Peptides against a protein of PDB entry 8HF1. Designs and how they scored, part 131

Target 1, 320 residues: chain A of PDB entry 8HF1
Amino acid sequence: NVMLYATKPTEVMVSFPHQEQVLTVTRLISAEIEKFYVSLDLMNIGVQPIRRSKSLQCLRDPSKKSFVKQLFNDFLYQMKEYGIYAASIAIISLIVEFDIKRRQAETLSVKLMHRTALTLCEKIRHLLVQKLQDMTYDDDDDNVNTEEVIMNFSTPKVQRFLMSLKVSFADKDPKDICCLVFVERRYTCKCIYGLLLNYIQSTPELRNVLTPQFMVGRNNISPDFESVLERKWQKSAIQQFRDGNANLMICSSVLEEGIDVQACNHVFILDPVKTFNMYVQSKGRARTTEAKFVLFTADKEREKTIQQIYQYRKAHNDIA

## One batch from the design tools (peptide; made by RFdiffusion4, then SolubleMPNN)

Design b2_p18_8_s3 (from b2_p18_8, 7 letters changed)
Fold by OpenDDE base, seed 1:
Structure b2_p18_8_s3 (fold): chain B 320 residues (1-320), chain A 18 residues (1-18)
Amino acid sequence: as target 1 above (320 residues)
Amino acid sequence: DIEKLEQEFIEGEKELLS
């Protein structure tokens, strides 16, 4: 139980300017998704067989329209919170998911629904990549993965996160690094992982220093919905991090189920700390006074964030 | 003290980004 450790890491709060994404491409993508939702609502996919499983699983049926909308809503969130560069990676996860579902579709109507969603994802991917190429002379995919392109097409939060990584880890011994990055959403783990791979590869000072992995918190979703591939990936990623073959782990904040991760010297909280449990569990991974626990906040939310962390710290001290 | 916490965060940010 992470709560049993009296940890006093150095708590850091990095501020970033609030910037609304005013990019025409983001508006176009949002409008295309909204138009798709109207079309999706008009699609007759027939009566889906109600599998007899527990009430919560009925809402998460991957064959339903609601799940298609959830994936696009998660994409829109990632585009808004992390930027269009992160969105260009996030859309690939949707493409993979909809292609799997298209192949697994039991009916022609469901197959067509996933095909239409996939076609929209390919259009969105093209719009994003084209926008990233506005800063490049060549249409080569490798040219959009520069430090400059990544930084310019990331939100201020992600920019400050990447700067914090660069300053913290530039030219360090990989063995001295044990870093956790917490994100709220499952799909954000993959998105930020892909972004970090490209950023590390484009940043000479971080090449051969940082080796990222990602783990998705065990969904309280039935093990039946977790792909065998995802389970294998999680086990491999955790093992690589334990063995020191990876020194940066991206994980979702749904740590309620005891993810047996080692103590780390850096813990970054990329998304807002929404619960006391998230605060205690994430902070409890930074076990030494030399360890850094880094929060990110918009300038406009700084006071509110400080008040919330103060309350959590007080409540933790009253229980410990 | 909340003011102390705010100061700790400011100092920590400076140290992290230095």
Scores: peptide ipSAE 0.469, ipTM 0.928, DockQ to the pose 0.895
Fold by OpenDDE base, seed 5:
Structure b2_p18_8_s3 (fold): chain B 320 residues (1-320), chain A 18 residues (1-18)
Amino acid sequence: as target 1 above (320 residues)
Amino acid sequence: DIEKLEQEFIEGEKELLS
């Protein structure tokens, strides 16, 4: 029972300005995705064969169109919440997924649908990379992975997160670091992982200090839909973190699934805490002496967030 | 109690950024 641990972490709430991203590129990308949805709704892909082993998936998405829309909606969310730099990483995951689905397509109509989605992702990637290159004189993809480009094309939330990491871990011994980063969505784990790899590589004070890994929760996806490769990755990632070969772990809802991770000295909650269980379980991982539990909030939501955390603390103290 | 929590967050932010 994580509730009974006597060691209270230092709780921190980092505020960030609420900025509506008024980037022309984000509006263009959103408009292209909406046009694609209209086209997708008009596509006749016929009746899909129901495989008995996939009966639950076929019941959820008989047209396979909702899955395509879900991936683009998750991308739009990441672009909005984390910025266009994070979006440039996120779009690669969509490209990979749609290429796999295109190759696995049992019908020409489904193959064409995934091909059209893939072509849109490639266009979106080009628009994002071109915008990142506006700060560089060189057309090389490596020149867009500087600390400056990452910071300038990240949302205020991500900027404050990266600054908090840099200040917390600059020039520290890697062995003294055990850090968890919690995010809400499964796809955000991979996106933030890719962003952190590039940020750490571009930041001398964090080079050889932070070694990130990621794991995704199973709560939103039936275990039957989790690939064997993803399960192997999760087992490898958690083992590397237990062995100290990784010292920063990005997680989505992992603690709710009974995945046992060691006591950490830093826990960052990058997305809003939506449940009492998430608050208690994530905070309960910050168990070392001088452990920090860091929340991020928009300035406009600060009061509401404080009120919510107050209620969670009260409820936790009534049970403990 | 809520004011105390707000103050704890402010002090924690200063400690994190120090």
Scores: peptide ipSAE 0.461, ipTM 0.927, DockQ to the pose 0.876
Fold by OpenDDE base, seed 2:
Structure b2_p18_8_s3 (fold): chain B 320 residues (1-320), chain A 18 residues (1-18)
Amino acid sequence: as target 1 above (320 residues)
Amino acid sequence: DIEKLEQEFIEGEKELLS
C-alpha cells in the first residue's frame, strides 16, 4: 500500500505594483457617496420595528441605514481593490439589491431612502461606463467588454490575476482544469464572476477552456434575505462544478465551513489571507498532483505577507 | 527558513508565469 502522500501544493506568490494614482472618476464617486451619507444621516425614516431575526448574529439595524452604508462601502472597496471595470459590474449588484429593498419597504420613508440610493447607483454606473467608453470610439456598451478595456481599467492585482489565468490555462483541455478563486467578500464573488465572463469571452485562448461559476456563502445573510432563486443558483453552481460543467469557481471564505468541493489543481487567493483558517482551508483544496496555491501581494506588502505565511506554515506544521 | 520560503515563492512565480 503506497501511502499516496498528499503532495503539498506548490505555493506561489505573485507580486503586483501598488497603484497609488486614483482616477478622477474614483474621487468623484467617493465624494458623491460621502455627500449621500450626509443626506442619509439627515433622513428621518422613523423607528422601525426590531424584527427579532431567528439568527442571533444579525441584529437587523432597526434604521436600515447601516445596510445601505455597508453596500456602498463594499462597492468602494471593490472599486479600490479591483478597479473601475469591476466597479461597473459591482454597481449593478447594488442596484438590484436596493430595488429589492425598495419593493420590500414597509414604510414610505424607507422606500424613499432606497430610491435615493438607487438614483446614486445609476449616477455612479453612468460615470463608470462613460469612463470605460473613453477608450472606445464606439458608443456601443458591448465595446467596453474587450480584453484591452478590462485589463486597462483593472487594478495591477486583477491584471496579474488575469495574466496568470491566461498563461496557466490558454488552449488547455477544460477537463484538466479545476480552479478555485478565493475572495474575501460576498459581493466580490459576483463582481469577479462578471469580470471573468467578459474576459473569457474576449480572450480567444480561454473562450472554450474556462467555464466560471461563483458561490456566495449562505451564513452571512439571513435565510430571509437570500432569494429562493439565489439559493437554487448556488446549489446549481456547486453541482456544475462537481460535475465538471464548470471548471473555475469563485468563492468567498464560506467554503471554509464544509462545502465538499473536489480536489483542485489551482487555487488562487485574490485577496489577502487574513486568518490561519483561511490559509489552511484554501490551501487544503489544492490536493492534486502538481497543484498550485497562488497568492497575490503588493510589492510593498511582500515582506509582511511572506512573514505572515511563514507563521501560518509553522502553526500548521505544529498541529500536524 | 523564511529565506527558503521567499525563494520558493520566487521560483513558483517564475514557474507560473513561464
Scores: peptide ipSAE 0.477, ipTM 0.930, DockQ to the pose 0.907
Fold by OpenDDE base, seed 3:
Order: structure tokens, then C-alpha cells, then sequence
Structure b2_p18_8_s3 (fold): chain B 320 residues (1-320), chain A 18 residues (1-18)
């Protein structure tokens, strides 16, 4: 009987100041999106075929107005939660998505809808890049990817996350690192991946130390939405992480489905822990000796977060 | 004990940032 003493990870809670940075640029972008929603509601795109399952109908047709609104709402969330720098990366994903849908449009009205959305995304991208350049004395796009620009245009949560990575991994052997980063939303994985690539390249102490990958969860809604390319990417990313070619993996909640990932020494939960299952499954990946399980909380939500984690820990100990 | 959990988090934050 090898008692696998499951070494319990050290649980860490990093606090960050609650700062509602209402920048003029974020207000302008929000107002432009709201104006676009009014225009979108007035567009006649014809009768959309009602597929039978009522609850997921808005997600199942990429040509629907509701799907366009969802992408912009997810963008607004990312801009609020992660900051302007992260938003400048997130908007590129919307541009790519709307260009694909514009090309695939079966009707002139649907094509025009996606073209209008794409034009708005290009305007938003310009506003974001211009704001990042206000700190760089040079007009060159390459100068916006400095450690200083990334930190200054990130939310306090993202700043504390990046600081925690730098302190944890500066000048370490890449082979000694096995790190997971959990985020709530699928689109956040790509956004935080792009941010981390730029941050690692701008931070000498992390260059050649951290090699990030991301895994987008399987869209449980329809296998038809997973392009053959996305499925190939997921398999490749997991394999690179298993082989040690990547040592930091960004995941959405889909690691709940039993993806066989090696024991990790660091697990970061970047977004609030909303479910008991997310707590147990993510913590269950921190299995090495001296493994760290790191949570982030706003100072104003600290007490409520501690109470919630206490209840989850109690419930886990009552089952185990 | 919730107070013990709060102390564990404070100690863990110090150890992470040290």
C-alpha cells in the first residue's frame, strides 16, 4: 500500500487594489459599441432559421446579431478586467472572426452587418494603439511592447499576476517549471497568451525561462464550431506541454473534463473561483512537492473571497 | 477556523513575494 501522500499545495491569496480606471478612451469605445448596437438592431438581415434548441439558438448561428453582440460584450469585459493593453490584443481576434464571417456571408445584408462590425473593430484598434503610443515618444508600433507599457496599461489584477510570475520564475531552469494559469472565458486564453508572449520578450529575467501555450476548451455546444485547425492546435499545445517544450499553459475551465496534464508546481487562478468543481479540479493539478495554488482578489472582496474558499475547503475535506 | 485560513493566505503571500 503506497500511501500516495497527496502533498497539499500551499494556498496563496494575492490582493490587488480595486481601481475603476475610467479612461477617456474606454468611455469612447463603450459609447461607440452602444451606438453600433442601436444600428445593429435596426438592420434587416432577413429571417434566421430557428433551430429547435431554444437555449443555445443565439450561440449556434454565427450570422446572428446576438453572436455579434456577444463578441463585443466579451471584448468590453476583457478591456475592463485586464486593461487597455490586453484589449489591443483581444480586438485582433474580433477582426479575424468578423473577416471570416464577412467572406462566408450567404446574403448581402449579412455581409454588410459583418463589414460594419469589422469597421468598428478597426476604429477601436486604432484608438487603443494610439493610447499605448502616448507613453512612447516614438510612433513605431514595436515600441508599445515594453515591460513598462504593458504594466502601465494593465489592471491592478494583471499587474500583480505579472509581478508574481517574475518573482516566482526569474532566472530559474525552464525544466523545473510546470505552471497552469486558469481563466474563466475562452477568448481570455488567447488575449492573456498574447500579453504573456510580449511580457516575456520584454523581461530579460523571463526570456528563455517561460514558454507559454494556451488551450481553448472544447466547445461543448457543437463540435461543428471547432474548426479542424482549433482541434489540431489543442492537441499540439497539450503535447508540447507534456514534452516540456512549453512550461506555462493558459486554460479555460475545460480542464474539469479530465485532460491528463502532468503534476504542476504552480497553479494561478487569474479570475474569481465561481464553483466548487473549479476549485477542486484546479487545486488538484498542484501536486508536486512545495506546489503553490495562487488566487487573486480585490481588497474590497477579500473577506467574501476568504469565506467562499473556507466553504469550499470544508466541503472538500468532508468528501475526502 | 476562518482566521487560521486568513493567516495561511497572508503567510503564503509573503513566501510567494519573498
Amino acid sequence: as target 1 above (320 residues)
Amino acid sequence: DIEKLEQEFIEGEKELLS
Scores: peptide ipSAE 0.468, ipTM 0.927, DockQ to the pose 0.875

Design b2_p18_8_s4 (from b2_p18_8, 5 letters changed)
Fold by OpenDDE base, seed 4:
Structure b2_p18_8_s4 (fold): chain B 320 residues (1-320), chain A 18 residues (1-18)
Amino acid sequence: as target 1 above (320 residues)
Amino acid sequence: ELEELREEFERGEKELLS
């Protein structure tokens, strides 16, 4: 029970300016997705049989259309919250998922639906990559994975997060690092993982210091719908982090579900802390003597965040 | 207590980003 350990990490709140990235490309992408939703609603894919999961709860297999809309809505959220660079990585995950679903399609109508979604994802990917290239003044290096490009096309939140990582871990011994990064959504874990791989590779002082891994939470719908591959991958990722083969773990609500990880010296909360349980569980992982617990807040939400953390501290002290 | 928390966060931000 993480609540029983009186861990007193240093709590840090990093502020970032609230900038809506009003880029023409983001508006174009949003409009293309909205247009696609209208077309998707008109598609006749037939009545989908309610697959009874073996679990007694008839979890309505979300309509195949609902799943497609969910993936694009999660993409739009990631583009807004993390920026164009993160979106260029997130769209690849959609491409992979829709290609798998296209191959697994039992009907021509469902196959066509996933093909149309895939075509839209390729168009979005092209628009994103083109925008990343437009800011590279040097005609010669098609490498959109530089520190400068990553920073310039990330939201202020992600910029402050990357700066915090660089300052915290530059030229340190990788054995002295045990870092957790908490995000709200499971798909964000993969997106931020890909962003960090590219950022670490582009940042000399981090290349041999940070080895990231990610963990996606169990699908809230049913553990039966988790692929054997996903479960095997999750187990492997946790084991690598326990063995010290990875020293930075990106996770969602997974640690609330009782995944035991070692004591960490850094915990970053990249998304807003929405619950007392999340605050206590995440803070309770920062257990070393010099542990840091880092929160990120927009300047406009700073006071509200301070008040919320004050209430959580008070409530935690009343239980301890 | 709330003011102490504000000061703690401001100090911690400067120390983390310095």
Scores: peptide ipSAE 0.540, ipTM 0.947, DockQ to the pose 0.894
Fold by OpenDDE base, seed 1:
Structure b2_p18_8_s4 (fold): chain B 320 residues (1-320), chain A 18 residues (1-18)
Amino acid sequence: as target 1 above (320 residues)
Amino acid sequence: ELEELREEFERGEKELLS
């Protein structure tokens, strides 16, 4: 029980300016998705046979339309919360998913629906990449993965997170680093992982210092949708982190599932702490006095966040 | 206690970003 550990990490709250994304490209993308939703609602895909697979109540949207909308809504959330650079990575995951769904489509109407979604994702990808290239003179896709491009096209939250990583780990011995990064959503793990790979590769001070991995909670996936590959990958990622072959782990809600992760000297909470359990469990991974537990907050939400953490700290002390 | 926590966070932010 992680709650039983008297964790006294140094708690840190990093503030970032609230920035509304005023980019024309983000407005255009949102408008294209909204237009797509109108077209999607008009699509007659018929009643899909509910395969009576017994066990898990995962909302196989019998219409499959809500799943398509969920993926695009998740993408829009990532674009808003992490920026257009993160969105350029996130859209690739949608492309892969819709291509799989297109190939697995049992009907022509469902195949067409996923094809239309895929076509939109490709358009969105091009719009994002073109915007990233505005800072590059070279048309080569590899040139958009610079530290400068990543920073300039990330939200202030992500900028502060990356700065915090750079300052915390620049030119350090990889063996002395055990870092957790908590995010709220499963899809964010992979997106931030891709962003970090590119950032680390483009940042000499972090190159060969940080080796990231990611893991997603099983509860976020219907076991029916959890591929054998994803399960194997999750086990491998955890093992690499345990063995010290990876020293930074991005995770979503994993502690609720009883996944035993070692004690870490850095715990970053990239997304807002929404529950007492999340606070206690994530903080419970920073077990040493030298360990840092880092929260991120918008300046406008700073006071509210401080009050919430105060309440959680008090509640934890009353139980401990 | 709340003020102490505010100061703790501010000190920690300064230390982390310095």
Scores: peptide ipSAE 0.539, ipTM 0.947, DockQ to the pose 0.899
Fold by OpenDDE base, seed 5:
Order: structure tokens, then sequence, then C-alpha cells
Structure b2_p18_8_s4 (fold): chain B 320 residues (1-320), chain A 18 residues (1-18)
């Protein structure tokens, strides 16, 4: 039914420079993770019992090593796509996860594997925080949460996103704001949420204007892996957004899963639009008279993105 | 039509960042 509503939001494309972050710290972190993968491959953690859960997850590496590598690969992606400030937030989620897995380990070998991963995460955290502190005269961790530090240690994409938020919402009435921010990956929701909390708190024009929340889609591959806590948190976040207690919601794939959110006046697509369905569903949430639908693209990909959006518009008009 | 879309996005970017 979202396809039938001919909402004509103002579509905006914000360009950002393609900058390869050539930071020594990012190279060092990547090299440390690669060294860890070599060590991880040499670890004998024994044959893990195949828990025949009825779900298609029987294909996960029985060694649990693939899960460890996935978390570090997801972290490396966030560091590359969003910058070292976002990475400093993302690494905390890995620390929490590996500490839980270490405590839940059924064998000494698995416990040691998660301990080694945790030690690497603490080293990475230290390297990131130290780099953020290079701009500060004070050794206080709170001093790294300034608008200047956040901007300087974010990728050009995130910089343009934060600028777009500041210009769009500076000194506005919070009641007049209903904003969605779409990201591709589930773990990015929490990372960008943490970044936005710090940015809003450090930006006087936004501090009492924006109240962010996040939600992640259901893991369709394994509803059994959704912790009861995650499901409770998602329901609470959606309810806060419906009640107007939050006016900015960060989402991954939520609309594909039939989560009903209200009509919004702003929709930001932080990551590339990969599917026609994502385009139509996300755009279909920008339903107010002056609604904005904002896309972000690298300068190098601008023409390709314009052509893709043109095809999506044409296809949408043929169905409407 | 494609050129109109380019112009639309350029105008919108200027208006959003102004």
Amino acid sequence: as target 1 above (320 residues)
Amino acid sequence: ELEELREEFERGEKELLS
C-alpha cells in the first residue's frame, strides 16, 4: 500500500568528496586485526557440537571463529565508512559482546579465544581514544566528544550528514520534527545513535531540539537470536517515536519488515540505496506537505546514483 | 527528464546547505 500514495517529497542529493582516510592509526588497527586472524586460524578450539536448531543457521562455522571475524569485519567497515570517531563507539559494542561470550564459554579454549579478541578490542579502543585526544589538551575522555572532534574524525559522508542535520533543525521546535535516518547495517544504527547523542549534546542549536532513538530490523534468519532484551528495546524505541518522546529515529531495513512508523517530514538515507523497494518504502515515509527525502552520494558515484534514482522514479510512476 | 533530475538535486542541495 505504500506504493499507492503519490507523496511528492522534495528529493535532495548531498554530495561528499571521496576521501580515502589515510590515517596511520587505521592502518595499524587493520594490521593488528589481520595478525589476529592468522592467530585465530591457528587456534584449536575443538569441534563445537552442531546445535541442530531447526533454522538454516546450521551453516554457521561450528568453530565460532566466523562470528569473531564477522564482528571485526563489521567494525572495520564502520571505521572506513563513518570514521574513527564512530569506530571508537563501535568498538565498545564488540567489547561488550566478547565479554558476554567469554563468560558464556563452555570450554577453556573458547574462553581463551574470546579473551584474546577482547584484549585486541581494548588495544584498538586505546589507539582510537589516543588519536581523538591528539586534538585535546586534556586527558579527559569527555573532552573528545566536542563538535570539532566529532567532525574532524568523521568521514566526509558523516560530516555532510551532520551539517545537513544542523542546518535543517537548528533552533526549531522539536514538535515540528519527525525524522527518519536509514542505514544499511544493523550495527550502524547503534553506532550512529551514539555519535548523534554526543553531537547533539555538543551542539547548542540541537541540544533541546533533537531526541534520537534507534531501531534494528528483525533478524529474519534467526528470530531465536533476537534477545528478549533487543525485542523489548525495539518496542520501547518505536513507542517513544510514536508518542513524540523521540523525534529522530535511526533505522536499518525496518520498513521491509512491516514495522509501522508514522509519516515523517524528513527522511535521510545515509548509505547507498541498493533496491527499488528500499527507495519506495523509505521515500513513502516522507508524507508531509514539505517533506524532504535526502540522499548522500560520493562525488565519484553521483552520476551513477542520479541514473539509478531516475530509473527508480520511472518505475515508481509506472506502478502508481 | 534526467537533466531535470540533476537540476532538481543541485537546487535541493543548495537549499538544504544554505
Scores: peptide ipSAE 0.527, ipTM 0.945, DockQ to the pose 0.900
Fold by OpenDDE base, seed 2:
Structure b2_p18_8_s4 (fold): chain B 320 residues (1-320), chain A 18 residues (1-18)
Amino acid sequence: as target 1 above (320 residues)
Amino acid sequence: ELEELREEFERGEKELLS
């Protein structure tokens, strides 16, 4: 039981300035999504035959409109929380998801809905890539994956995270690194993974040091929607991390579900710690003698975060 | 205790980013 082991990692709280980078592009994207929601609400999708697919989600939204809105809301969250560079990766996940849903559509109206969503995603992707290219004199897509572009188009939180990785791991032996990165959302795992791949590749000091993987949360909603490929990939990623073939693992709440992962020397919490369980489970992975448990907080939320962590420490000590 | 935690975090941030 992770709660029984008094792990005393060094707890670190890294602050970042709250910059609402209100880029014109982010406003345009938000406005396009809002227009799309209005259009989506007007779409007559008809009464979907309630196929008794055992997924609770099919019971809640027979039209699947709420799921479409959820994906775009998740994208907007990622764009806000991680920046437009991360958003350029995140939009690909939406494209893939809507293409799958379009192919699985049982009606022409649902197929059209997902096609319209895809068209919007491609427009968003173009707007994001174009904005990333504004800093590069060269129109080549490969030129947007530089350390400079990644840093400049990332939020202060992500900038501080990447700086913390660079300082912590530059020119170290890969075998001495066992790092976890916790994020809140499933789609964020893929987004941050893609960002880290590009960042590591563009950063000579990290290129042969960090080998990232990610764990996507089991879709608690329907094991039927987890492609056999996603399940195989999850198992492979976990095994690679256990075998030391990967030394940085990005994960969501998956580790709370009792995935046994080796003792880590670094645990980064990229998103706010919202629950006592998340605090205890994530901190409980930092088990080596010199383990670091790193939190990120906006300067404006620093005091509130300190108070919350204090309460969690107190509660943990009262149970231990 | 809360003040000690503030100092711990500030020290740790400086040490991590130095």
Scores: peptide ipSAE 0.535, ipTM 0.947, DockQ to the pose 0.903

